# Designs tried in a protein design run: peptides against a protein of PDB entry 3B8E. Part 6

Target 1, 230 residues: chain A of PDB entry 3B8E
Amino acid sequence: PFLIFIIANIPLPLGTVTILCIDLGTDMVPAISLAYEQAESDIMKRQPRNPKTDKLVNEQLISMAYGQIGMIQALGGFFTYFVILAENGFLPIHLLGLRVNWDDRWINDVEDSYGQQWTYEQRKIVEFTCHTPFFVTIVVVQWADLVICKTRRNSVFQQGMKNKILIFGLFEETALAAFLSYCPGMGVALRMYPLKPTWWFCAFPYSLLIFVYDEVRKLIIRRRPGGWVE

## One batch from the design tools (peptide; aimed at target 1 E87 Q117 W118)

Design b1_p9_7_s2 (made by RFdiffusion4, then SolubleMPNN; from b1_p9_7, 8 letters changed)
Fold by OpenDDE base, seed 3:
Structure b1_p9_7_s2 (fold): chain B 230 residues (1-230), chain A 9 residues (1-9)
Amino acid sequence: as target 1 above (230 residues)
Amino acid sequence: RRVVPVVEE
């Protein structure tokens, strides 16, 4: 998010403190849950692997998969950001380079895509209103990420939702997201204004996309063992 | 001109 903010000079999509809350808060329990589930599923069924060569290959494959999923997650967050700004009169193309004027408190006549003028205060309300749904979008797409990471090869439908730690992780990250989104004072502390419940659903297409993508990937791996998709 | 409401607090 911050890289695109710098490169495109768009209004800040997600606050730095909020990013830290994602990295340290919402991702910790999920990461632990995945570590437990991988140990449970892999220990019983893997042939003895060469610890030097096969570990490196697996780490690279996992890293690539996480990288691809992370890109889809970021796209989901930015989609939500652009939708909110578009609904508030700022089309995506108009946001490019707008940051300079957007962040200037002395400019109170910044025009949107429809020629409506926005005061500094109004712009900051919209900006901080984008931070919360961006954050929530990341959590919602992380649900899919957690569910898909449960299995390396099998469909989630084949293995089922037996890992209680994963379920706890999903609950914890969702509860934290709700807390950060709706707790009084978060607008001041984290620049996260309260989220309308409808915005929780904005990420669902991306969450579904991640799920379908991984299920298709796993299906290909099952049908073509040793393929480039593994 | 389309008036877009600022997201209510």
Scores: peptide ipSAE 0.023, ipTM 0.571, DockQ to the pose 0.230
OpenDDE base, seeds 1, 2, 4, 5: peptide ipSAE 0.015, 0.019, 0.017, 0.010; ipTM 0.481, 0.585, 0.536, 0.432

Design b1_p9_7_s3 (made by RFdiffusion4, then SolubleMPNN; from b1_p9_7, 8 letters changed)
Fold by OpenDDE base, seed 1:
Structure b1_p9_7_s3 (fold): chain B 230 residues (1-230), chain A 9 residues (1-9)
Amino acid sequence: as target 1 above (230 residues)
Amino acid sequence: RIKKPKIKI
């Protein structure tokens, strides 16, 4: 997120406080839930594979898959950001290089893609209105990430939703996202303005894409053992 | 006529 903000000189897509809420709030319980699920899966089905060679290959491939998933997550966040700004008159092309004037409090006549002038205060409201949906988008795509992490090779449909800790993690991150999005005063405290319920759905295509991507990956691994995707 | 997007905050 921050790299694109620097390179494209666009208005800030995700606030520092919102990033902290992701890293400390929404990612922590999921990470713990995954640690427990890995422990359960390790107890039931480790055939005595040579633990050193299979770990390194599996860790590299897991890291690549997670890297790709992370890119899809970031794309989801940016998509939500661009949709919100476009709905408010700022088309993606117009945002390129706009940061300098956007962040200047003395410029109160910044034009949108339709020639409407925006005060600094109006721009900041729209910016902070983007931060919350970006955050919620990350939470919604994390649902898919958590669900796919249940299995390394089997379909999620084969493993089922037996991990209660993961279900609790999904509930907790969603509850936290709702709290941060709708609690009075969050706009002042966290620069997170209230989220329209419609913005929760903006992430769903990306969450589905992550899920389908991983199920296809796992299907390929099952059908072609020893392939580059394993 | 491209309807000018209203501030949909």
Scores: peptide ipSAE 0.034, ipTM 0.682, DockQ to the pose 0.099
OpenDDE base, seeds 2, 3, 4, 5: peptide ipSAE 0.032, 0.031, 0.030, 0.022; ipTM 0.698, 0.680, 0.669, 0.624

Design b1_p9_7_s4 (made by RFdiffusion4, then SolubleMPNN; from b1_p9_7, 8 letters changed)
Fold by OpenDDE base, seed 2:
Structure b1_p9_7_s4 (fold): chain B 230 residues (1-230), chain A 9 residues (1-9)
Amino acid sequence: as target 1 above (230 residues)
Amino acid sequence: RRKIPVVEL
């Protein structure tokens, strides 16, 4: 997110506090869930594996899968950001290079894509209105991540939701998202304005995309053991 | 014309 903000000079899509809440709040439980899953998977595979080669392959696979999933998560967040700004009159193309004028408090006549003028205060309300939905989008996408992470090779439908850590993670992330979105004072403290419940659904296509991507990946792994996707 | 943010509760 931050790299695109610098390169494209767009209005800030995600606040620094919101980034910290993602990195520290939403990523902790997935990371713990992975650590436990890896430990359980390694304990159950009693065959004398070469610990160095099999660990390197597993770490490289996890890193690649998480890198790709993280890119889809970021795309989901940016999609929500662009939808919100487009509904408020700022089309994606118009946002390119707009940051300089957007962040200038003395410019009160910034035009949107329809020639409508926006005051600094109005622009900042729209900007901060993007932060909460971006965060919620990440949480909803992470629901898919937590579910798919439970298995390296098997479909989610084959293993079911037996991991208590996964269920706890889903609950914790959802509770955190609800708290940060709707607790009084979060707009002042965190620049996270409350959002309409309908905005939670903007993430669902990306959550589905991650789920489909992982199921296809796992299907390829099952059909071609030792392929490049492993 | 001033637009009002659409997303706010």
Scores: peptide ipSAE 0.025, ipTM 0.643, DockQ to the pose 0.168
OpenDDE base, seeds 1, 3, 4, 5: peptide ipSAE 0.021, 0.023, 0.024, 0.020; ipTM 0.576, 0.654, 0.641, 0.578; seed 3 fails the geometry check

Design b1_p9_8 (made by RFdiffusion4)
Pose (drawn by RFdiffusion4):
Structure b1_p9_8 (pose): chain A 230 residues (1-230), chain P 9 residues (1-9)
Amino acid sequence: as target 1 above (230 residues)
Amino acid sequence: HPPFPHPHF
């Protein structure tokens, strides 16, 4: 968000005070939950994990979580950003502009008068909004993530999907997300009431591709055991 | 007199 927020002055899609509410507020219990996820094979069958080569965090990880999924997620919430403006003052070709606040009204876009009214408001489309829908969209993509990372080589199919803990936290997350999105008050120091019918399902089209994606690779990694690029 | 705000969808 902030990166694009510079390349093309298209208003702060994700908020800072909003970031400190996902890793430190949303994905919390899920990260924990992952720990309770059980085995994946006869473990006591493998040589001790060398310490100099086989690491914990590496390309194999980063590439598949920063340069792969981390992107597909990115679009999803970024896509919702537009819809959150679109059904309000969509600038899929417009937007791209510094939105000052000492001016008050004097400007706008796409047949409008947004000002002191829609200036305190001009932002109420990202503050109380956009950030929120983006926020929720991130959670929404975090579902399939917290299931494609549930396993490391087995289809969630022929593999236990019985992580009582995760499940009951995957909701304890998705729910908090709503309570943090409709919390009557603290919504001030935070975001605002989205349109439940759709101001949620925006990223939903995406969470899928995620689950659909890595699910193939795992099954790809298999059909071809020694594996290639995968 | 301040004009009235009108949201669009």

Design b1_p9_8_s1 (made by RFdiffusion4, then SolubleMPNN; from b1_p9_8, 7 letters changed)
Fold by OpenDDE base, seed 1:
Structure b1_p9_8_s1 (fold): chain B 230 residues (1-230), chain A 9 residues (1-9)
Amino acid sequence: as target 1 above (230 residues)
Amino acid sequence: PPPPLVLRL
């Protein structure tokens, strides 16, 4: 979000506070829950990792996590951001370069795509109204990310959802996201304004896409071992 | 899950 904020000079898509809520809040229990996942059924058929040659974090993992899944997650977040701003009169093209005037508290006549003037206070309300749905979007796409992380090769349907700690993590992160989004005073404390229930669904296509993408990847790996997809 | 660094940067 900060890279696009700097490059495109758009209004800040995701605040530092919301990022901290992800890193220290919603992601911790889900990440820990993976330590309790059962070994894949094919573990006895796999050779042990060579500690001298095989990296724990390899190029394939980086490509999958950051280059593929991470990009889909980012697209989901930005999609939510652009939809909210468009519904408030700011079309995506109009946002390019707008940051300079958007963040200037002395400019109270910033025009939207329809010629409506926005005060600094109104603009900041809209900006912070974007932060919470972006945060929720991250949580929703993280559901898929957590589920796909249960296995490397086997389908989630083969592995099952037997990890009760992981299931608890999914509920916990969702409950925490709801708490941070809707608890009174969060607008003042965290600059997280409440979001309409509809914003929870904006990320669902992306979450589904992540899940399907990984299941297809795993299917290809199972059918064609040693392919470039592995 | 590996945190999407792209979402954090």
Scores: peptide ipSAE 0.056, ipTM 0.787, DockQ to the pose 0.018
OpenDDE base, seeds 2, 3, 4, 5: peptide ipSAE 0.028, 0.023, 0.049, 0.021; ipTM 0.704, 0.700, 0.781, 0.676; seed 4 fails the geometry check

Design b1_p9_8_s2 (made by RFdiffusion4, then SolubleMPNN; from b1_p9_8, 7 letters changed)
Fold by OpenDDE base, seed 4:
Structure b1_p9_8_s2 (fold): chain B 230 residues (1-230), chain A 9 residues (1-9)
Amino acid sequence: as target 1 above (230 residues)
Amino acid sequence: PVPELVPLR
């Protein structure tokens, strides 16, 4: 999120503190769950012939999976960010390079894509409103990613303890998302303004899309073992 | 038309 903010010079999609809450609060439990799933799957498979190599491979696989999930989450967050800004009159193309004028408190006539002028205060309200649904979208996408990850590993359905950790993680993430979204003072403390409940559903089309893409990928893998899609 | 802001008011 911050990298795209710098590269594209768009209005800040997500605050740094919120990013830290995602990295430490939401992603950690699922990542640990997935790491344990891989470790137990490896334990249930043949004894590691080379514990150092197998550990390295597992760490690389975990890191790669985590990196991929993080990228998908970021894409989901940006999807919601662009949808919200578009609904508020700012089309994605118009956001490119807009940050300089957007963040200037002395410019109170920033035009949206439809020629409407926005005051600094109005712009900051919509910006900070985008932070909350970005976070919520990450959580909702993470639900989908976790379900997809489970479906990638048929053995996970057999691992009851990991399912409990995963479910607990999902609950914690959801509770955190609700807390950060609706707790009084979050707008001041975290620059996360409360959202209408309808905006929680903005991530669902994206979650469905990634689910469909993953199912198609799995279908291709099943039909063509050893293909480039693995 | 003024865009409706997303914030819960």
Scores: peptide ipSAE 0.028, ipTM 0.611, DockQ to the pose 0.088
OpenDDE base, seeds 1, 2, 3, 5: peptide ipSAE 0.024, 0.016, 0.026, 0.024; ipTM 0.564, 0.567, 0.613, 0.581; seed 1 fails the geometry check

Design b1_p9_8_s3 (made by RFdiffusion4, then SolubleMPNN; from b1_p9_8, 7 letters changed)
Fold by OpenDDE base, seed 3:
Structure b1_p9_8_s3 (fold): chain B 230 residues (1-230), chain A 9 residues (1-9)
Amino acid sequence: as target 1 above (230 residues)
Amino acid sequence: PLPVLVPLL
């Protein structure tokens, strides 16, 4: 979000407070839950890692985590952001370079794509109205990310959903997201304005895409051991 | 998880 905010000079897609709510709130229990995941059925058939040659964080992990899954998650968030701004009169092309005037408190006549003028207060309401659905979008794609992280090679259908702490984490992050989105006063306290329930569904295609993508990847690895996909 | 952090940065 911040890189695109700088490069494209668009209105802030995800606020600092919402980022902190993800990194310290919704991600914490799910991440801890992975420590309680059952070992894959083939773990005893793998050689121990060589501590001198085999990195814990390798290029394959970086490519998967940041280059593949992380990019799909970011695309999901940005899709939600662009849809909300378009519904409020700001088409994606009009957002390019708009940040300078958008964030200026003294400009109260910023035009949308339809020539409607927006005050600073109105623009900030729309911006903070984007932050909550972007946050919820990240939580929904994190469901898929957490589930795919259960295994490296085996399908989730082979591993099963036996980790009760992981299931608890999925409910906890969802409940926390609902609390932050709908509790009275969150708009003032966290700049997270309430979202329409329909915004929860905007991320579902991306969450499904993440899940299917990783299951296909794992299927390829199982069928072609030692391939370039591993 | 950590994969979300870089797109969020």
Scores: peptide ipSAE 0.039, ipTM 0.772, DockQ to the pose 0.019
OpenDDE base, seeds 1, 2, 4, 5: peptide ipSAE 0.037, 0.039, 0.039, 0.039; ipTM 0.774, 0.770, 0.770, 0.777; seeds 1, 2, 5 fail the geometry check

Design b1_p9_8_s4 (made by RFdiffusion4, then SolubleMPNN; from b1_p9_8, 5 letters changed)
Fold by OpenDDE base, seed 4:
Structure b1_p9_8_s4 (fold): chain B 230 residues (1-230), chain A 9 residues (1-9)
Amino acid sequence: as target 1 above (230 residues)
Amino acid sequence: VPPPLVPLF
């Protein structure tokens, strides 16, 4: 989000507070829950990792996690952001370079794509209205990310959903996201304005895409061990 | 299993 904010000079897609709520709020319990995941059925058939040569975080993991899944997550967030801004009169093309005028409190006549003028206060309401659905979008795509992270090779359907702590984590992060989104005063405290319930569904295609993408990847790995996908 | 990557956005 912040990189595109800088490069494209668009209105801030996701606030620092919302990022902190992801990093320190919604992701902590889910991440911890993975420590309680059952070993994959074939783990005892695999050679032990060589701690001297094999990194825990290898290039392939970084590529998968940040380069693939992280990009799909980012696309999901930006999709939600662009939809919300478009519904408020700001088409994606019009957002390019708009940050300078958008963030200027002395400019109260910023035009949208339809020639409607927006005060600074109105623009900030719309901006902060985008932050909450972007945050929720991240939580929804994180459901898929957490679920795919249960296994390296086995399908989730092979592994099952037996990790009660992971299930708890999914409910906890969702409940926390709902709390942060809808609790009175969050607009003042966190600059997180309430979102329409419909915005929760904007991320679902991306969450499904993440899940399907990883399941297909794992399927390929299982069928073609030692392939470049592994 | 890598923790869900905190998307450093």
Scores: peptide ipSAE 0.032, ipTM 0.728, DockQ to the pose 0.015
OpenDDE base, seeds 1, 2, 3, 5: peptide ipSAE 0.030, 0.017, 0.020, 0.030; ipTM 0.700, 0.571, 0.598, 0.715; seed 5 fails the geometry check

## One batch from the design tools (peptide; aimed at target 1 S63)

Design b1_p10_1 (made by RFdiffusion4)
Pose (drawn by RFdiffusion4):
Structure b1_p10_1 (pose): chain A 230 residues (1-230), chain P 10 residues (1-10)
Amino acid sequence: as target 1 above (230 residues)
Amino acid sequence: PVHLFLIAVG
């Protein structure tokens, strides 16, 4: 968001005070939950994990979580950013502009008068909004992530999907997300009431592709054991 | 190389 927020002055899609509410507020219990996820094979069958080569974090990880999924998620919340403006003053070709606040009203876009009314408001489309829908969309993509990372080589199919903990926290996350999105008050130091019917399902189209994606690779990694690029 | 490419993309 902030990266694009520079390349094309298209208003702060994700908020800073909003970031400190996902890794430190949303994905919390899920990250914990992952730990309770059980085995994946006869473990005591493998040579001790060497320490110099086989690391914990590496390309194999980063490439598949920063350069792969991290992207598909990115679109999703970024896509919702537009819809959150679209059904309000959509600039899919417009937008791209510095939105000052000492001016008050004197400018707008796409047949409008947004000002002191829609200036305290002109932002109420990202502050109380956009950030929020983007926020929720990130949670919404985090579902399938917290299930495609549940396993490392087995389809969630012929593999236990019985992580009582994760499940009851996957909701204890998705829910908090709503309570943090409709919390009558603190919503001030935070975001605002989104349109439940749709101001949620925006990223939903995406969370899928995620689950659908890596699910194939795992099954790809298999059918071809020695594996290639995968 | 592919991993490095993906990390660059990321």

Design b1_p10_1_s1 (made by RFdiffusion4, then SolubleMPNN; from b1_p10_1, 7 letters changed)
Fold by OpenDDE base, seed 5:
Structure b1_p10_1_s1 (fold): chain B 230 residues (1-230), chain A 10 residues (1-10)
Amino acid sequence: as target 1 above (230 residues)
Amino acid sequence: LFERLLILLG
């Protein structure tokens, strides 16, 4: 969000406070829950890693994290952001370069894509109205991310959902997201305005895409061991 | 961690 904010000069899609709520709030319990996941049934059939040649962080892991799953997550967040701004009269093309005027407190006549003028206060309400749905979108795509992280090779359907701590983590992050989104005073305290319930569904296609993508990847690995996908 | 970093930097 911050890199695109700088490069494209768009209104801030995700605030620093919302980022902290993700990193320190919604992601901690889910991440810890993975330590309690059962080993895959075929782990003893695999050769041990060579500690001299096989890096823990390899190009494949970086490709999965940054080039694939992380990009789908970011796209989900930005999709929600652009939809909200478009519903408020700001089409995606109009947002390019708008940041300078958007963030200027003295400009109260910023025009949207339809020629409507927006005051600084109105613009900030819309901006902060985007932050909460973007945050919730990240939580929804994290459901899929957490579930796919249960296994490296086996399908989630083969592994099952036996990790009670992981299930608890999914409920905890969702409950925390709902609390931060709807608790009175969060607009003042965290600059997180309440979202319409419909915005929770905006990320579902991306969450499903992450899940399907990883299951297909794992299926390919099982059918073609030693391929470039492994 | 890397996935999260991308979300943070996005």
Scores: peptide ipSAE 0.027, ipTM 0.715, DockQ to the pose 0.085; fails the geometry check
OpenDDE base, seeds 1, 2, 3, 4: peptide ipSAE 0.026, 0.025, 0.023, 0.026; ipTM 0.694, 0.684, 0.686, 0.717; seeds 1, 2, 3, 4 fail the geometry check

Design b1_p10_1_s2 (made by RFdiffusion4, then SolubleMPNN; from b1_p10_1, 7 letters changed)
Fold by OpenDDE base, seed 5:
Structure b1_p10_1_s2 (fold): chain B 230 residues (1-230), chain A 10 residues (1-10)
Amino acid sequence: as target 1 above (230 residues)
Amino acid sequence: DYLRLLILLG
């Protein structure tokens, strides 16, 4: 989000405080919960890793985690961001290069895509209104990310949802997201304005996409062991 | 995680 903010010169999609809330708040308990996941049923049928040649973090893992899943997560967040701004009169094309004027406190006549003028205060309200739904979108796609991380090869349906700590983590991150979104004073403390409940659903297609994508990947691995997808 | 963060920070 910050890279696109700089490259495209768009209004800030996600604040630094919201990023910290993701990294330190919503991701910690879910990440720890994976340590308590049961081993896959076929683990003893696999050859041991060669510690000299096989890296724990390889190009495939980086590509999957950051290049594929991470990009889908980012797309989900930006989708929510662009929808909110479009509903407020700012079409995506109009946002390109708008950052300089958007962030200038002395410019109170920034025009939207329909010729309506926006004061600095009005623009900042819209910007901060985008931060919370973007944050919530990340939490929703993280549900799928956490679930797919339960296994490397087996389907989640084969592994099951027996890890109670992981289930607790899903509820905890959701409860924390709701707290940060709707607790009075969060607008002042964290610049997180309350979101309409409908914005929670904007991320669902992307969460489903992550889940389906990984299940298909795992299915291919099971059918063609030793392929480029593994 | 850091790359996800960078993408999320992007």
Scores: peptide ipSAE 0.042, ipTM 0.685, DockQ to the pose 0.082; fails the geometry check
OpenDDE base, seeds 1, 2, 3, 4: peptide ipSAE 0.030, 0.027, 0.026, 0.022; ipTM 0.666, 0.654, 0.680, 0.694; seeds 1, 2, 3, 4 fail the geometry check

Design b1_p10_1_s3 (made by RFdiffusion4, then SolubleMPNN; from b1_p10_1, 7 letters changed)
Fold by OpenDDE base, seed 1:
Structure b1_p10_1_s3 (fold): chain B 230 residues (1-230), chain A 10 residues (1-10)
Amino acid sequence: as target 1 above (230 residues)
Amino acid sequence: DYLKELIKLG
């Protein structure tokens, strides 16, 4: 998100405090929960890895985690960001290059896509209104991320949801997201203004996309072992 | 105020 912020010179879509909330608040319990995930049903039928040639974390896994899933996650966040700004009069194309003027407190006549002028304070309210939904979008997408990470090869339907700690993690991060989104004072304390409940649904297509993508990927792996998608 | 500025710059 920060890279796009710099490259496109758009208003900051995700603040530092929200990043910290993701890293420390929403990622911790889910990550720990994966340590308690049950082995895949067919894992014992597989040949053991060669410790001399097989890395614990291979390039394919890195590509999947950061290059593919991470990109979808980022796209989900940005989608929510653009939707919110568009609903407030700032179309995506208009945001390009707007950061400099957006962040200048002495410019109080920044125009939106419809010619309406926005004061610095108004712009910051809208910006901080985007931070919360971006954060929530990440959490919602993380639901899918966490679920798909349960298995390497088996479908979630084959593996099931037996890890109660993982389920607890999903509820915990969701509860935290709700708390940060709706608790009074969060706007002042964390620059996280309340979001409309409808904005939670903005992430759902991306969560579904990740889930479907991973299931298809795993299906391909099962049908074509040793493929590049593994 | 300082924290607010840091958040703005973040």
Scores: peptide ipSAE 0.000, ipTM 0.306, DockQ to the pose 0.021
OpenDDE base, seeds 2, 3, 4, 5: peptide ipSAE 0.000, 0.006, 0.000, 0.007; ipTM 0.287, 0.376, 0.330, 0.422; seeds 2, 3, 5 fail the geometry check

Design b1_p10_1_s4 (made by RFdiffusion4, then SolubleMPNN; from b1_p10_1, 6 letters changed)
Fold by OpenDDE base, seed 3:
Structure b1_p10_1_s4 (fold): chain B 230 residues (1-230), chain A 10 residues (1-10)
Amino acid sequence: as target 1 above (230 residues)
Amino acid sequence: DVLRELIELG
């Protein structure tokens, strides 16, 4: 989000404090929970890892985590961001290059896509209004991400949801997200203004997409072992 | 206080 903020010169989609809440708050317990995941049923059929040549973090894992899934997460977040700004009169095309004027405290007549003028204070309210739903969008997408990370090859339906720590992690991150989104004072403390409950659903298509995509990928791997999709 | 500082820096 911050990279796009710099490159596209758009209003800040996600605050730094919000990012810290993700990295230190919502993601920690889920990440730890993966250590308690049951081994896949076929693990004993795999050759043992050579610790000298085989990395735990391989190119494939990086590609999935940061390349494919990470991009889908980013798209989900930005989709929510653009929808909110569009609902407030700022169409996506109009946001390009707007940051300079957006962040200028002395410019109180920034026009939206419909010619309405926005004061600095009004713009910042809208900006901070985007932070919370962007955050929540990430959390919702992380549900799918965490679930798909349970296995490399087996379907989640084959693996099941027996990891109680993972289930707890999903609950914890959701509860934390709700707390940060709706607790009084979070607007001042974290620049996270309360969001309409409907914004929780904006990420659901992306969460579903991630889940379906990974299940299809795993299906292909099971049907064609050693393929390029693996 | 730390959070406020981070917010101001962000």
Scores: peptide ipSAE 0.008, ipTM 0.515, DockQ to the pose 0.021
OpenDDE base, seeds 1, 2, 4, 5: peptide ipSAE 0.010, 0.009, 0.007, 0.006; ipTM 0.512, 0.485, 0.489, 0.390; seeds 1, 2 fail the geometry check

Design b1_p10_2 (made by RFdiffusion4)
Pose (drawn by RFdiffusion4):
Structure b1_p10_2 (pose): chain A 230 residues (1-230), chain P 10 residues (1-10)
Amino acid sequence: as target 1 above (230 residues)
Amino acid sequence: NVVYFLVNFV
């Protein structure tokens, strides 16, 4: 968000005070939950994991979580950013502009008068909104992530999907998300009431592609064991 | 390694 927020002055899609509410507020229990996830094979069948080569974090990981999924998620919440403006003052070709606040009303876009009324408001579309829908969309993509990372080589199909903990936290996350999105008050130091019917399902189209994606690779990694690029 | 990253990126 902040990166694009510079390349094309298209208003702060994700908030800072909003970031400190996902890794340190949303994905919390899920990260923990992952730990409870059980085995994946006869483990005591493999040579001791060397320490110099086989690491914990590496390209294999970063490439598949920063340069792969991290992106597909990105669109999703970024896509919702537009819909959150679109059904309000969509600038899919417009937008791209410094939104000052000492001016008050004197400007707008796409047939409007947004000002002191819609200036305290002109932002209420990202503050109380956009950030929020983007926020939720992140959570919404985090579902399939917290299931495509549940396994490392087996389809969630012929593999246990019985992580009682994860499941009851995948909700204890998605729920908190709502309570943090409709919390009558603290919503001040935070975001606002989104349109439940849709101001949620925006990233939903995406969470899928995620689950659908890596699910194939795993099954790709298999059908071809020695594997190639995968 | 670089190729692998770029493939995954693309």

